# Ledger of designs, part 5: peptides against a protein of PDB entry 7MKK

Target 1, 71 residues: chain A of PDB entry 7MKK
Amino acid sequence: SMKEKVKAKLVEIRKFVPFIRRVRIDFQDTLSKVQGHRLDALVNLLDREDVSMSSLNKIEVIIDKLRTRFN

## One batch from the design tools (peptide; made by RFdiffusion4, then SolubleMPNN)

Design b1_p9_3_s2 (from b1_p9_3, 4 letters changed)
Fold by OpenDDE base, seed 5:
Structure b1_p9_3_s2 (fold): chain B 71 residues (1-71), chain A 9 residues (1-9)
Amino acid sequence: as target 1 above (71 residues)
Amino acid sequence: VDDLLSILD
């Protein structure tokens, strides 16, 4: 079901939470205040269980951008 | 989420 697919995708995306947290900390002085706050919001969002597949796909794009820029 | 997409723009 789509619900199960969302849960599986969320599990996979959550594997990058430590990476996101690390970027937030390691580049805290480089990031603008708003960028830092948005990264915090991203981590908080991934703590939720009601994230849609559409949102998860967008988050995946964000993570890919982070990986390209910061690692 | 839409606002988050612009983090690195």
Scores: peptide ipSAE 0.140, ipTM 0.752, DockQ to the pose 0.884
Fold by OpenDDE base, seed 3:
Structure b1_p9_3_s2 (fold): chain B 71 residues (1-71), chain A 9 residues (1-9)
Amino acid sequence: as target 1 above (71 residues)
Amino acid sequence: VDDLLSILD
């Protein structure tokens, strides 16, 4: 079911939360204030259980870009 | 979420 797929996707995406937190801290001086706030918001969003598949797919794109830029 | 898409702009 879609519900099961969303739960599975959320579990996979949450594996990157430690990475996102690390980027936020390690590059705090490089990131603009607004960029830092957006990263914080991203982590907070992933703490929720009611995120849609559409949102998770967008988040995946963001994480891919972060991985490309910040290793 | 849409605002998050511009994180790396």
Scores: peptide ipSAE 0.141, ipTM 0.754, DockQ to the pose 0.869
Fold by OpenDDE base, seed 1:
Structure b1_p9_3_s2 (fold): chain B 71 residues (1-71), chain A 9 residues (1-9)
Amino acid sequence: as target 1 above (71 residues)
Amino acid sequence: VDDLLSILD
């Protein structure tokens, strides 16, 4: 079901939360206030259980971009 | 979420 797929996707995406947190801290002086706030919001979003598949797909793109730039 | 997409702009 879609619900099960969302749950599985969320579990996979959450594996990158520590990475996102490290980017936020390690590059705090380089990131703009807006960027920093958005990273915080991203982490907070991933703590929720009611994230849609559409949102998770977008988050995956964001994480890929973060990995490209900061790793 | 849409705002988050522009995080690295």
Scores: peptide ipSAE 0.142, ipTM 0.753, DockQ to the pose 0.875
Fold by OpenDDE base, seed 2:
Structure b1_p9_3_s2 (fold): chain B 71 residues (1-71), chain A 9 residues (1-9)
Amino acid sequence: as target 1 above (71 residues)
Amino acid sequence: VDDLLSILD
């Protein structure tokens, strides 16, 4: 079901939360204030249980970009 | 979420 797919996707995406937090901290002085706040918001969003598949797919793109830029 | 897409822009 779609609900099960969302749950599975969320579990997989959440595996990157530690990475996102490290980017936020390690590059705090390089990131703009807005960028920092957005990373915080991203982590907070992933703590929620009511995230749609559409949102999760967008988040996956964001994480891919972060991985490309910050390893 | 849309605003988050511009994190690195």
Scores: peptide ipSAE 0.138, ipTM 0.748, DockQ to the pose 0.867

Design b1_p9_3_s3 (from b1_p9_3 with E5M F8L)
Fold by OpenDDE base, seed 1:
Structure b1_p9_3_s3 (fold): chain B 71 residues (1-71), chain A 9 residues (1-9)
Amino acid sequence: as target 1 above (71 residues)
Amino acid sequence: VDELMEILD
């Protein structure tokens, strides 16, 4: 079901939360205030249980961009 | 989420 797929995707995406947290800390001096705030919001979003598949797909793209820029 | 797409802009 779509519900099960969403939960599975969320589990996979959450594996990158430690990475996102490290980017936020390691590059705090380089990131703008808005960028830092958005990273915080991203982590908080991934703590929720009501994230949609469309949102998770977008988050996956964001993580790919972060990985490209910050390893 | 759309605003989050602009994190690296």
Scores: peptide ipSAE 0.227, ipTM 0.822, DockQ to the pose 0.863
Fold by OpenDDE base, seed 5:
Structure b1_p9_3_s3 (fold): chain B 71 residues (1-71), chain A 9 residues (1-9)
Amino acid sequence: as target 1 above (71 residues)
Amino acid sequence: VDELMEILD
């Protein structure tokens, strides 16, 4: 079911939360205030249980971009 | 989430 797929995807995406937190900290002085706030919002979003599959797919793209730019 | 797509812009 879509519900089960969302749960599985959320579990996988949450594995990157520590990475996102490290980017936020390690590049705090390089990131603009807006970028920093958006990273904080991203972490907060992943704490939620009501994230849609569409949102999770977008988040996956964001994480891929972060991995490319910040290791 | 759409705003988050612009993190690295």
Scores: peptide ipSAE 0.227, ipTM 0.824, DockQ to the pose 0.872
Fold by OpenDDE base, seed 3:
Order: structure tokens, then C-alpha cells, then sequence
Structure b1_p9_3_s3 (fold): chain B 71 residues (1-71), chain A 9 residues (1-9)
């Protein structure tokens, strides 16, 4: 079901939360205040259980961009 | 989420 697919995707995306937290801290001086705030919001969003598949797919793209620039 | 896509702009 779609519900189970969302749960599985969320589990996979959450594996990158430690990475996102590290980017936020390690590059705090390089990031703008707005960028830092958005990274915090991203982590908070991934703590929720009501995130849609569409949102999770967008988050995956964001993580890919972070990996390209910061790792 | 759409605003979050602009993190690295």
C-alpha cells in the first residue's frame, strides 16, 4: 500500500539525518542565517510521521544536493 | 518543503 511505501521511504531518508545535522554545524559560518534555519526545519520535518511521498521525494533531491556540495 | 528546496540558492 501507499501507506507502507511512505513508511519505508521515511525510514530510508531518516538515515541521512545525522549527515544533515553535521552539515548544519560544520558549515554554520559559511551558510547564511536563512540557510541554517532551513536545514533545521528539514531535520524537524523528518521527525514527523505525516509526511507525504511527494515531500519525501523532494527531500531526497535536497539531500543529493547537500551531498554534492558538502561531501 | 518547496522553500526547503532553495536551501543552497
Amino acid sequence: as target 1 above (71 residues)
Amino acid sequence: VDELMEILD
Scores: peptide ipSAE 0.225, ipTM 0.821, DockQ to the pose 0.864
Fold by OpenDDE base, seed 2:
Structure b1_p9_3_s3 (fold): chain B 71 residues (1-71), chain A 9 residues (1-9)
Amino acid sequence: as target 1 above (71 residues)
Amino acid sequence: VDELMEILD
């Protein structure tokens, strides 16, 4: 079911939360205030249980971009 | 989420 797919994707995406937190801290001085707040919001969003598949797909793209730029 | 797409802009 779609619900099961969402749960599975959420589990996989959450594996990158430590990475996102690391980027937020390591690059705090080079990120703009708005960029920092958006990274915080991203982590907070992934803490929720009601995230849609559409949102998770977008988050996956964001994480891929972060990985490309910040290792 | 759309705003988050602009994190790296």
Scores: peptide ipSAE 0.224, ipTM 0.822, DockQ to the pose 0.864

Design b1_p9_3_s4 (from b1_p9_3, 4 letters changed)
Fold by OpenDDE base, seed 2:
Structure b1_p9_3_s4 (fold): chain B 71 residues (1-71), chain A 9 residues (1-9)
Amino acid sequence: as target 1 above (71 residues)
Amino acid sequence: VDELMDILS
């Protein structure tokens, strides 16, 4: 079901939360306030249980970009 | 979420 797919995707995406937190901390002095706030918001969003598949797919793209830029 | 797409902008 779609609900089960969302749960599975959320579990996979959450594996990157430590990475996102590390980027936020390690690059705090080089990121703009807006960028830092958005990273915080991203982590907070992934703590929720009501995230849609469309949102998770967008988040996956964001994480891919972060991985490319910040390894 | 759309706002988050511009994190690296």
Scores: peptide ipSAE 0.246, ipTM 0.837, DockQ to the pose 0.855
Fold by OpenDDE base, seed 1:
Structure b1_p9_3_s4 (fold): chain B 71 residues (1-71), chain A 9 residues (1-9)
Amino acid sequence: as target 1 above (71 residues)
Amino acid sequence: VDELMDILS
């Protein structure tokens, strides 16, 4: 079911939460206030259980961009 | 989420 697929996707994406947190900390001085706030919001979003597949797909793209820039 | 898409912009 879509619900099961969403749960599986969320589990996979959550594996990158520690990475996102490290980016937020390690580059705090380089990031703008708005960028820092958005990273915090991203982590908070991934703590939720009611994230849509559409949102998760977008988050995956964001994480890929973060990995390219910061790793 | 759309707001987050431009996180690095």
Scores: peptide ipSAE 0.248, ipTM 0.837, DockQ to the pose 0.855
Fold by OpenDDE base, seed 3:
Structure b1_p9_3_s4 (fold): chain B 71 residues (1-71), chain A 9 residues (1-9)
Amino acid sequence: as target 1 above (71 residues)
Amino acid sequence: VDELMDILS
């Protein structure tokens, strides 16, 4: 079901939360305040259980871009 | 979520 697919996708994306947290900390001095706040919001969003597949797909793109730039 | 797309901007 779509519900199960969403849950599975969320589990996979959550594997990158430690990475996002490290980016936030390690590059805090180079990130703008807005960028830092957005990273914080991203982590907070991934703590939720009611995120749509559409949102998760967008988050995946964001993480891919972060990985490309920061590791 | 849309505003998060501009994290790197």
Scores: peptide ipSAE 0.248, ipTM 0.837, DockQ to the pose 0.847
Fold by OpenDDE base, seed 4:
Structure b1_p9_3_s4 (fold): chain B 71 residues (1-71), chain A 9 residues (1-9)
Amino acid sequence: as target 1 above (71 residues)
Amino acid sequence: VDELMDILS
């Protein structure tokens, strides 16, 4: 079901939360205030259980971009 | 989520 697919995707995406947190901290002085706020919001979003598949797909792209720039 | 796409823009 779509519900099960969302749950599985969320589990996989959440594996990158520690990475996102490290980017936020390690580059705090380099990131703009808005960038820092958005990273915080991203982490908070991934803490929720009502994220849509559409949102998760977008988040996956965001994480890929972060990985490209920050390792 | 859409505005999060601009994190690195």
Scores: peptide ipSAE 0.247, ipTM 0.836, DockQ to the pose 0.869

Design b1_p9_4_s1 (from b1_p9_4 with D1E D6S)
Fold by OpenDDE base, seed 1:
Structure b1_p9_4_s1 (fold): chain B 71 residues (1-71), chain A 9 residues (1-9)
Amino acid sequence: as target 1 above (71 residues)
Amino acid sequence: EDFLSSFTP
């Protein structure tokens, strides 16, 4: 079901939360205020249980970009 | 949410 797929995707994406938190802190001076705020909001979103598949797919793209820029 | 669509690191 879509519900089960969302749950599985959320579990996988949550594995990157520590990485996102590190980027937010380690590169705070490099990130714009808008970028910092969006990263904070992104982490908070991943703490929720009602995240949509659409949001998770967008977050996955963002994580890929972060991994490319910040290893 | 809309903040995700325009995010670029």
Scores: peptide ipSAE 0.176, ipTM 0.788, DockQ to the pose 0.195
Fold by OpenDDE base, seed 2:
Structure b1_p9_4_s1 (fold): chain B 71 residues (1-71), chain A 9 residues (1-9)
Amino acid sequence: as target 1 above (71 residues)
Amino acid sequence: EDFLSSFTP
């Protein structure tokens, strides 16, 4: 079911939360205020259990960009 | 909130 797919993707995406937090802190002076707030919001969103597949797919793209730029 | 749509690190 879609619900099961969402749960599975959420589990996988959550594995990157420590990485996102590390980027947020290590590059705090490089990131704009809005970028920092968006990363915080992203982490907070992943803490929820009612995240949509659409949101998870967008987050996945952001994580890929972060991984490319920040290792 | 669609805050991720315009975010490019």
Scores: peptide ipSAE 0.175, ipTM 0.786, DockQ to the pose 0.190; fails the geometry check
Fold by OpenDDE base, seed 4:
Structure b1_p9_4_s1 (fold): chain B 71 residues (1-71), chain A 9 residues (1-9)
Amino acid sequence: as target 1 above (71 residues)
Amino acid sequence: EDFLSSFTP
C-alpha cells in the first residue's frame, strides 16, 4: 500500500537526521537565519508520522544537496 | 512559500 511505502521511505530518510542536525550546528554561523529555520523545520517534519510521499521526495532532494555541499 | 523547495544551501 501507499501507506506502507511512505513508512518505508520515512525510515530511510530519518537515517539522515543526525547528519542534518550536525550541519545545522556546525554551520550555524554560515547559514542564514532562514536556512537555519528551514533545517529545523525539516527535522521537526521528520519527527511526524503524517508526512506525505511528496514531502519525503522533496526532503530527499534537499538531503542530496546538503550531502553534496557538507558531506 | 514551500520551505523545502525554496531551500538551496
Scores: peptide ipSAE 0.179, ipTM 0.787, DockQ to the pose 0.206; fails the geometry check
Fold by OpenDDE base, seed 5:
Structure b1_p9_4_s1 (fold): chain B 71 residues (1-71), chain A 9 residues (1-9)
Amino acid sequence: as target 1 above (71 residues)
Amino acid sequence: EDFLSSFTP
């Protein structure tokens, strides 16, 4: 079911929360204020259980961009 | 959320 797929995707995406937090800290002076705030909001979003598959897919793209830019 | 689509590092 879609519900099960969302739960599975959320578990996988949450594995990157420590990485996102690390980027936020290590590059705080490099990131714009808007980018920093967006990363904070992204981490907060991943604490929720009601995240949509659409949101999770967008977050995955963001994580891929972060991995490319910041290792 | 809307900010996700516009985010680019």
Scores: peptide ipSAE 0.177, ipTM 0.789, DockQ to the pose 0.195

Design b1_p9_4_s2 (from b1_p9_4 with D1E)
Fold by OpenDDE base, seed 5:
Structure b1_p9_4_s2 (fold): chain B 71 residues (1-71), chain A 9 residues (1-9)
Amino acid sequence: as target 1 above (71 residues)
Amino acid sequence: EDFLSDFTP
């Protein structure tokens, strides 16, 4: 079901929360204010259980960009 | 509006 797919995707994406938090702190002075706010919002969103597949797919793209830029 | 739409590192 779509519900089970969303749950599985959420579990996989949550594995990167520690990485996102580290980027947010370690590069706080390099990131723009809006980028910092968006990262905070992204982490907060991943704490929720009602995240859509569309949102998770967008977050995955952002994580890929972060991994490329910040290792 | 999606807050992630214009995010670029």
Scores: peptide ipSAE 0.155, ipTM 0.770, DockQ to the pose 0.188
Fold by OpenDDE base, seed 3:
Structure b1_p9_4_s2 (fold): chain B 71 residues (1-71), chain A 9 residues (1-9)
Amino acid sequence: as target 1 above (71 residues)
Amino acid sequence: EDFLSDFTP
């Protein structure tokens, strides 16, 4: 079901939460205040259980960009 | 460019 797919995707994306938190802290001086706030909001969103597949797909793209830029 | 521009909390 779609609900099962969302839950599975959320589990996979949550594996990157420690990485996102690390980027937020280690590059705080490089990121703008707006970018920092957006990363905080992204992590907070991943703590929720009512996220959509659309949101998770967008977050996956963001994680790919972070991995490319910040290793 | 803002790599987070596509994300709105």
Scores: peptide ipSAE 0.184, ipTM 0.791, DockQ to the pose 0.868
Fold by OpenDDE base, seed 4:
Structure b1_p9_4_s2 (fold): chain B 71 residues (1-71), chain A 9 residues (1-9)
Amino acid sequence: as target 1 above (71 residues)
Amino acid sequence: EDFLSDFTP
């Protein structure tokens, strides 16, 4: 089901939460206030269980960009 | 508003 797919993808995306938190802290001085806020919001969103597949797909794109830039 | 829509690292 879509619900099962969302749950599985959420588990995979959550593996990057420590990385996102590290980027947020290590680059706090170079990130804009809005960028920092968005990263905080992203982490908070991933702590929830009611995340849509659409949101997870968008987050995956953001993670890929972060990985390219910061690792 | 999509909070990630214009985020570009």
Scores: peptide ipSAE 0.155, ipTM 0.768, DockQ to the pose 0.217
Fold by OpenDDE base, seed 2:
Structure b1_p9_4_s2 (fold): chain B 71 residues (1-71), chain A 9 residues (1-9)
Amino acid sequence: as target 1 above (71 residues)
Amino acid sequence: EDFLSDFTP
């Protein structure tokens, strides 16, 4: 079901939360204020259980970009 | 609110 797919994707995406937190801290002085806030919001969003597949797909793209740029 | 719409690192 779609619900099962969302849960599975959420589990996988959550594995990158420590990485996102690390990027946010290590590059706090490099990131714009809005970028920092967006990363904080991203982590907070992943703490929820009612995240949409659309949101998860967007987050996945952002994580891929972060991985490319920051490791 | 789509806070990721224009975010590029």
Scores: peptide ipSAE 0.154, ipTM 0.770, DockQ to the pose 0.187

Design b1_p9_4_s3 (from b1_p9_4, 3 letters changed)
Fold by OpenDDE base, seed 5:
Structure b1_p9_4_s3 (fold): chain B 71 residues (1-71), chain A 9 residues (1-9)
Amino acid sequence: as target 1 above (71 residues)
Amino acid sequence: EDILSGFTP
């Protein structure tokens, strides 16, 4: 079911929460205030259980970009 | 809230 797929995707994306937190901290001075706030919100979003597959796919793209730019 | 709007790392 789609519900099961969302849960599985969420589990995989959550593996990158520590990485996102590190980026937020390590590059706090480089990131704009808006970008920093969005990263904080992103981490908080991933703590929820009602995230849509569409959102998770977008988050995955963001994580990929972060991994490329921030090691 | 769309937290990803306008955010491109």
Scores: peptide ipSAE 0.174, ipTM 0.783, DockQ to the pose 0.211
Fold by OpenDDE base, seed 1:
Structure b1_p9_4_s3 (fold): chain B 71 residues (1-71), chain A 9 residues (1-9)
Amino acid sequence: as target 1 above (71 residues)
Amino acid sequence: EDILSGFTP
Protein backbone atom coordinates (compact mmCIF):
# COMPACT_ATOMS: atom_id res chain seq x y z
CA SER B 1 0.00 0.00 0.00
CA MET B 2 0.94 3.64 -0.35
CA LYS B 3 1.08 3.98 3.41
CA GLU B 4 3.52 1.10 3.69
CA LYS B 5 5.67 2.55 0.92
CA VAL B 6 5.81 5.90 2.66
CA LYS B 7 6.85 4.29 5.94
CA ALA B 8 9.57 2.26 4.23
CA LYS B 9 10.95 5.29 2.41
CA LEU B 10 10.85 7.38 5.57
CA VAL B 11 12.99 4.76 7.32
CA GLU B 12 15.55 4.92 4.52
CA ILE B 13 15.63 8.71 4.34
CA ARG B 14 16.04 9.00 8.11
CA LYS B 15 19.38 7.21 7.77
CA PHE B 16 20.71 10.47 6.33
CA VAL B 17 19.60 12.68 9.22
CA PRO B 18 23.04 12.57 10.89
CA PHE B 19 24.60 13.55 7.57
CA ILE B 20 22.20 16.46 7.11
CA ARG B 21 22.93 17.66 10.65
CA ARG B 22 26.68 17.56 10.01
CA VAL B 23 26.33 19.49 6.74
CA ARG B 24 24.27 22.11 8.54
CA ILE B 25 27.00 22.59 11.15
CA ASP B 26 30.20 22.04 9.16
CA PHE B 27 29.14 24.24 6.26
CA GLN B 28 27.11 26.83 8.13
CA ASP B 29 29.18 29.65 6.64
CA THR B 30 28.83 28.25 3.12
CA LEU B 31 25.06 27.87 3.25
CA SER B 32 22.81 30.87 2.81
CA LYS B 33 20.52 31.82 5.66
CA VAL B 34 17.51 30.41 3.84
CA GLN B 35 19.35 27.16 3.06
CA GLY B 36 20.32 26.75 6.69
CA HIS B 37 16.79 27.34 7.86
CA ARG B 38 15.46 24.87 5.33
CA LEU B 39 17.92 22.21 6.48
CA ASP B 40 16.81 22.73 10.06
CA ALA B 41 13.21 22.43 9.00
CA LEU B 42 14.07 19.36 6.93
CA VAL B 43 15.54 17.55 9.92
CA ASN B 44 12.50 18.45 12.00
CA LEU B 45 10.20 17.24 9.24
CA LEU B 46 11.91 13.85 9.18
CA ASP B 47 11.17 13.42 12.88
CA ARG B 48 7.47 13.37 12.06
CA GLU B 49 5.43 10.31 11.14
CA ASP B 50 3.05 12.07 8.74
CA VAL B 51 5.48 12.93 5.94
CA SER B 52 4.08 12.61 2.41
CA MET B 53 5.65 10.64 -0.41
CA SER B 54 5.94 13.87 -2.39
CA SER B 55 7.99 15.43 0.38
CA LEU B 56 10.17 12.34 0.73
CA ASN B 57 10.90 12.34 -2.99
CA LYS B 58 11.99 15.97 -2.85
CA ILE B 59 14.09 15.31 0.24
CA GLU B 60 15.81 12.45 -1.55
CA VAL B 61 16.81 14.81 -4.35
CA ILE B 62 18.12 17.31 -1.81
CA ILE B 63 20.16 14.63 -0.05
CA ASP B 64 21.66 13.56 -3.37
CA LYS B 65 22.69 17.14 -4.09
CA LEU B 66 24.18 17.50 -0.61
CA ARG B 67 26.16 14.29 -1.04
CA THR B 68 27.47 15.47 -4.40
CA ARG B 69 28.58 18.85 -3.12
CA PHE B 70 29.77 18.02 0.39
CA ASN B 71 30.49 14.26 0.10
CA GLU A 1 4.89 26.11 4.17
CA ASP A 2 6.99 24.53 1.42
CA ILE A 3 10.41 24.18 3.02
CA LEU A 4 11.80 22.33 -0.01
CA SER A 5 10.95 24.84 -2.72
CA GLY A 6 13.99 26.42 -4.33
CA PHE A 7 16.46 24.52 -2.18
CA THR A 8 19.77 24.20 -4.06
CA PRO A 9 22.74 23.58 -1.77
Scores: peptide ipSAE 0.181, ipTM 0.785, DockQ to the pose 0.210; fails the geometry check
Fold by OpenDDE base, seed 2:
Structure b1_p9_4_s3 (fold): chain B 71 residues (1-71), chain A 9 residues (1-9)
Amino acid sequence: as target 1 above (71 residues)
Amino acid sequence: EDILSGFTP
């Protein structure tokens, strides 16, 4: 079911929360104000249980970009 | 809000 797929996707994406937090902190002085806010909001979003598949897919793309740029 | 909108890492 879509619900089970969302749960599985959320579990996988949450594995990157520590990485996102480190990017936010390590590059706080070089990130724009809006970028920092977006990363904070992203982490907070991943703490929720009602995240949509569309949101998770977008987050995955962002994480891929972060990984490319920040290891 | 779409928190990812305008994000450019």
Scores: peptide ipSAE 0.176, ipTM 0.784, DockQ to the pose 0.236
Fold by OpenDDE base, seed 4:
Structure b1_p9_4_s3 (fold): chain B 71 residues (1-71), chain A 9 residues (1-9)
Amino acid sequence: as target 1 above (71 residues)
Amino acid sequence: EDILSGFTP
């Protein structure tokens, strides 16, 4: 079911929360205020249980970009 | 809030 797929994807995406937090901290002075805020919001969003598949797919793209840029 | 809108890391 879509519900189970969302749960599985959320578990996988959450594995990158420590990485996102580290990027936010390590590059705090070089990120724009809006980018920093959005990273904070992203981490907060991943703490929720009601994240949509659409959001998770977008977040996956963001994480891929972060990994390419920062590691 | 669209937290991903305009975000380009």
Scores: peptide ipSAE 0.179, ipTM 0.784, DockQ to the pose 0.239

Design b1_p9_4_s4 (from b1_p9_4, 3 letters changed)
Fold by OpenDDE base, seed 1:
Structure b1_p9_4_s4 (fold): chain B 71 residues (1-71), chain A 9 residues (1-9)
Amino acid sequence: as target 1 above (71 residues)
Amino acid sequence: EDILSSFTP
């Protein structure tokens, strides 16, 4: 089901939460205030259980960009 | 909160 797919995707994306937190800290001086705030919000979003597949796909793109730039 | 739109790392 779509619900099961979302749950599986969420589990996979959550594996990158420590990475996102690390980027937020290590590059705090480089990130703009809005970027830093959005990263904080992103981590908080991933703590929720009601994230849509659309959101998870967008988050995946963000994580990929973060990995390209900061790792 | 609209955190996903226009986000660029």
Scores: peptide ipSAE 0.106, ipTM 0.747, DockQ to the pose 0.191
Fold by OpenDDE base, seed 3:
Structure b1_p9_4_s4 (fold): chain B 71 residues (1-71), chain A 9 residues (1-9)
Amino acid sequence: as target 1 above (71 residues)
Amino acid sequence: EDILSSFTP
C-alpha cells in the first residue's frame, strides 16, 4: 500500500539524520541562518510519522545535494 | 513553515 511505501521511505530517509545533524554543526558558520534553520526543521520533520511521499521525495533530493557537497 | 520551498545548500 501507499501507506507502507511511505513508512518504508521514511525509514530509509531517517538513516541520514545523523549526517544532516553533522552537516548542520560542522558547517554552521558557512551556512546562512536560513539554511541552518531549514536543516534543523528538516530533522524535526523526519521525527514525525505523518510525512507525505511527496515531501519525502523532496527531502531525498535535499539529502542528495548535501551528500554531493559535504561528502 | 514549508522548509522545502526554496532550500538549496
Scores: peptide ipSAE 0.108, ipTM 0.745, DockQ to the pose 0.190; fails the geometry check
Fold by OpenDDE base, seed 5:
Structure b1_p9_4_s4 (fold): chain B 71 residues (1-71), chain A 9 residues (1-9)
Amino acid sequence: as target 1 above (71 residues)
Amino acid sequence: EDILSSFTP
């Protein structure tokens, strides 16, 4: 079911939460205030269980960009 | 809140 697919995707995306937190801290002074806030919100969002597949797919793209730019 | 809006690091 789509519900089970969302759960599985959420589990996989959550593996990158420590990385996102690290980027937020390490580049705090170089990120814009709005980007910093959005990263914080992103981490908070991933603590929820009601995230849509659409959101998770967008988050995956963001994580990929972060990984490319910040290693 | 749409946290993904215009977020392209």
Scores: peptide ipSAE 0.115, ipTM 0.747, DockQ to the pose 0.212; fails the geometry check
Fold by OpenDDE base, seed 4:
Structure b1_p9_4_s4 (fold): chain B 71 residues (1-71), chain A 9 residues (1-9)
Amino acid sequence: as target 1 above (71 residues)
Amino acid sequence: EDILSSFTP
């Protein structure tokens, strides 16, 4: 079901929360205020259970970009 | 808040 697919995707995406937190901290002085705020919001979003598959797919792209840029 | 709309890492 889509619900189970969302759950599985969320579990996989959540594995990158520590990485996102480290980017936020390590590059705090380099990131703009809006970028920092959005990284915080991203982490908070991933704590929720009602994230759509569409959002998770977008988040995956964001994480891929972060990984490319910040290792 | 739509955190995905304009975030450019």
Scores: peptide ipSAE 0.108, ipTM 0.740, DockQ to the pose 0.165

Design b1_p9_5_s1 (from b1_p9_5 with E8K E9D)
Fold by OpenDDE base, seed 5:
Structure b1_p9_5_s1 (fold): chain B 71 residues (1-71), chain A 9 residues (1-9)
Amino acid sequence: as target 1 above (71 residues)
Amino acid sequence: DFLDELLKD
């Protein structure tokens, strides 16, 4: 079911929360307030149980980009 | 920078 797929996707995406937090910390002084808020919002969203597949797919794209470009 | 690209609207 879609519900099962969402749960599985959420478990996998949550594995990257520590990584997102690290990016947030490392770029704390570089990020604009809006950018910092957006990263915080990603983490906060992943703490929820009612995240949609659409949201998870968007977050996955962001994580992929971060993994590629983060230095 | 890359964060600007990643987090843009």
Scores: peptide ipSAE 0.075, ipTM 0.728, DockQ to the pose 0.209
Fold by OpenDDE base, seed 3:
Structure b1_p9_5_s1 (fold): chain B 71 residues (1-71), chain A 9 residues (1-9)
Amino acid sequence: as target 1 above (71 residues)
Amino acid sequence: DFLDELLKD
């Protein structure tokens, strides 16, 4: 079911939460307040259980960009 | 910038 697919993807995406938190810390001095808030919101969103597949797909793209162009 | 592009609306 779609619900099971969402739960499975959420479990996989949550594996990157420590990485996202590390990026937030490493760029703390260069991020604007808005940018920092957006990264915090990203992590907070992944703590929820009612995240849509659409949102998870968008988050996956963001994580991929962070992994590829980390600087 | 990388961060600006990443976090744009």
Scores: peptide ipSAE 0.072, ipTM 0.725, DockQ to the pose 0.183
Fold by OpenDDE base, seed 2:
Structure b1_p9_5_s1 (fold): chain B 71 residues (1-71), chain A 9 residues (1-9)
Amino acid sequence: as target 1 above (71 residues)
Amino acid sequence: DFLDELLKD
């Protein structure tokens, strides 16, 4: 079911929460307030159980970009 | 800046 797919994707994406938090901290001085808040919002969204597939897909794209470009 | 590109609307 769609619900099960969302749950499975959420579990996988949550594995990257520590990574997102690390990016947020490491670039705290560089990020604008808006950018910092956006990263915080990603983490906050992933704390919820009612995240939509649409949101998860968007977050996945962001994580992929971070994984590719962050060093 | 990669973060600018990453987080842009």
Scores: peptide ipSAE 0.074, ipTM 0.728, DockQ to the pose 0.208; fails the geometry check
Fold by OpenDDE base, seed 4:
Structure b1_p9_5_s1 (fold): chain B 71 residues (1-71), chain A 9 residues (1-9)
Amino acid sequence: as target 1 above (71 residues)
Amino acid sequence: DFLDELLKD
């Protein structure tokens, strides 16, 4: 079901939360204030249960972008 | 939304 797919995707994406937190801290001085806030909001979003598949797919792209820029 | 803003270069 779609519900099960969303749950599975969320579990997989959450594996990158430690990475996002690390980027936020390691590049605190490099990131603009708004970028830092957006990363914080991203982590907070992933703590929720009501995240859509569309949002999760966008987040996956963002994580890939972060990995390219900061890893 | 903020995801779109974060996604842009």
Scores: peptide ipSAE 0.086, ipTM 0.711, DockQ to the pose 0.932

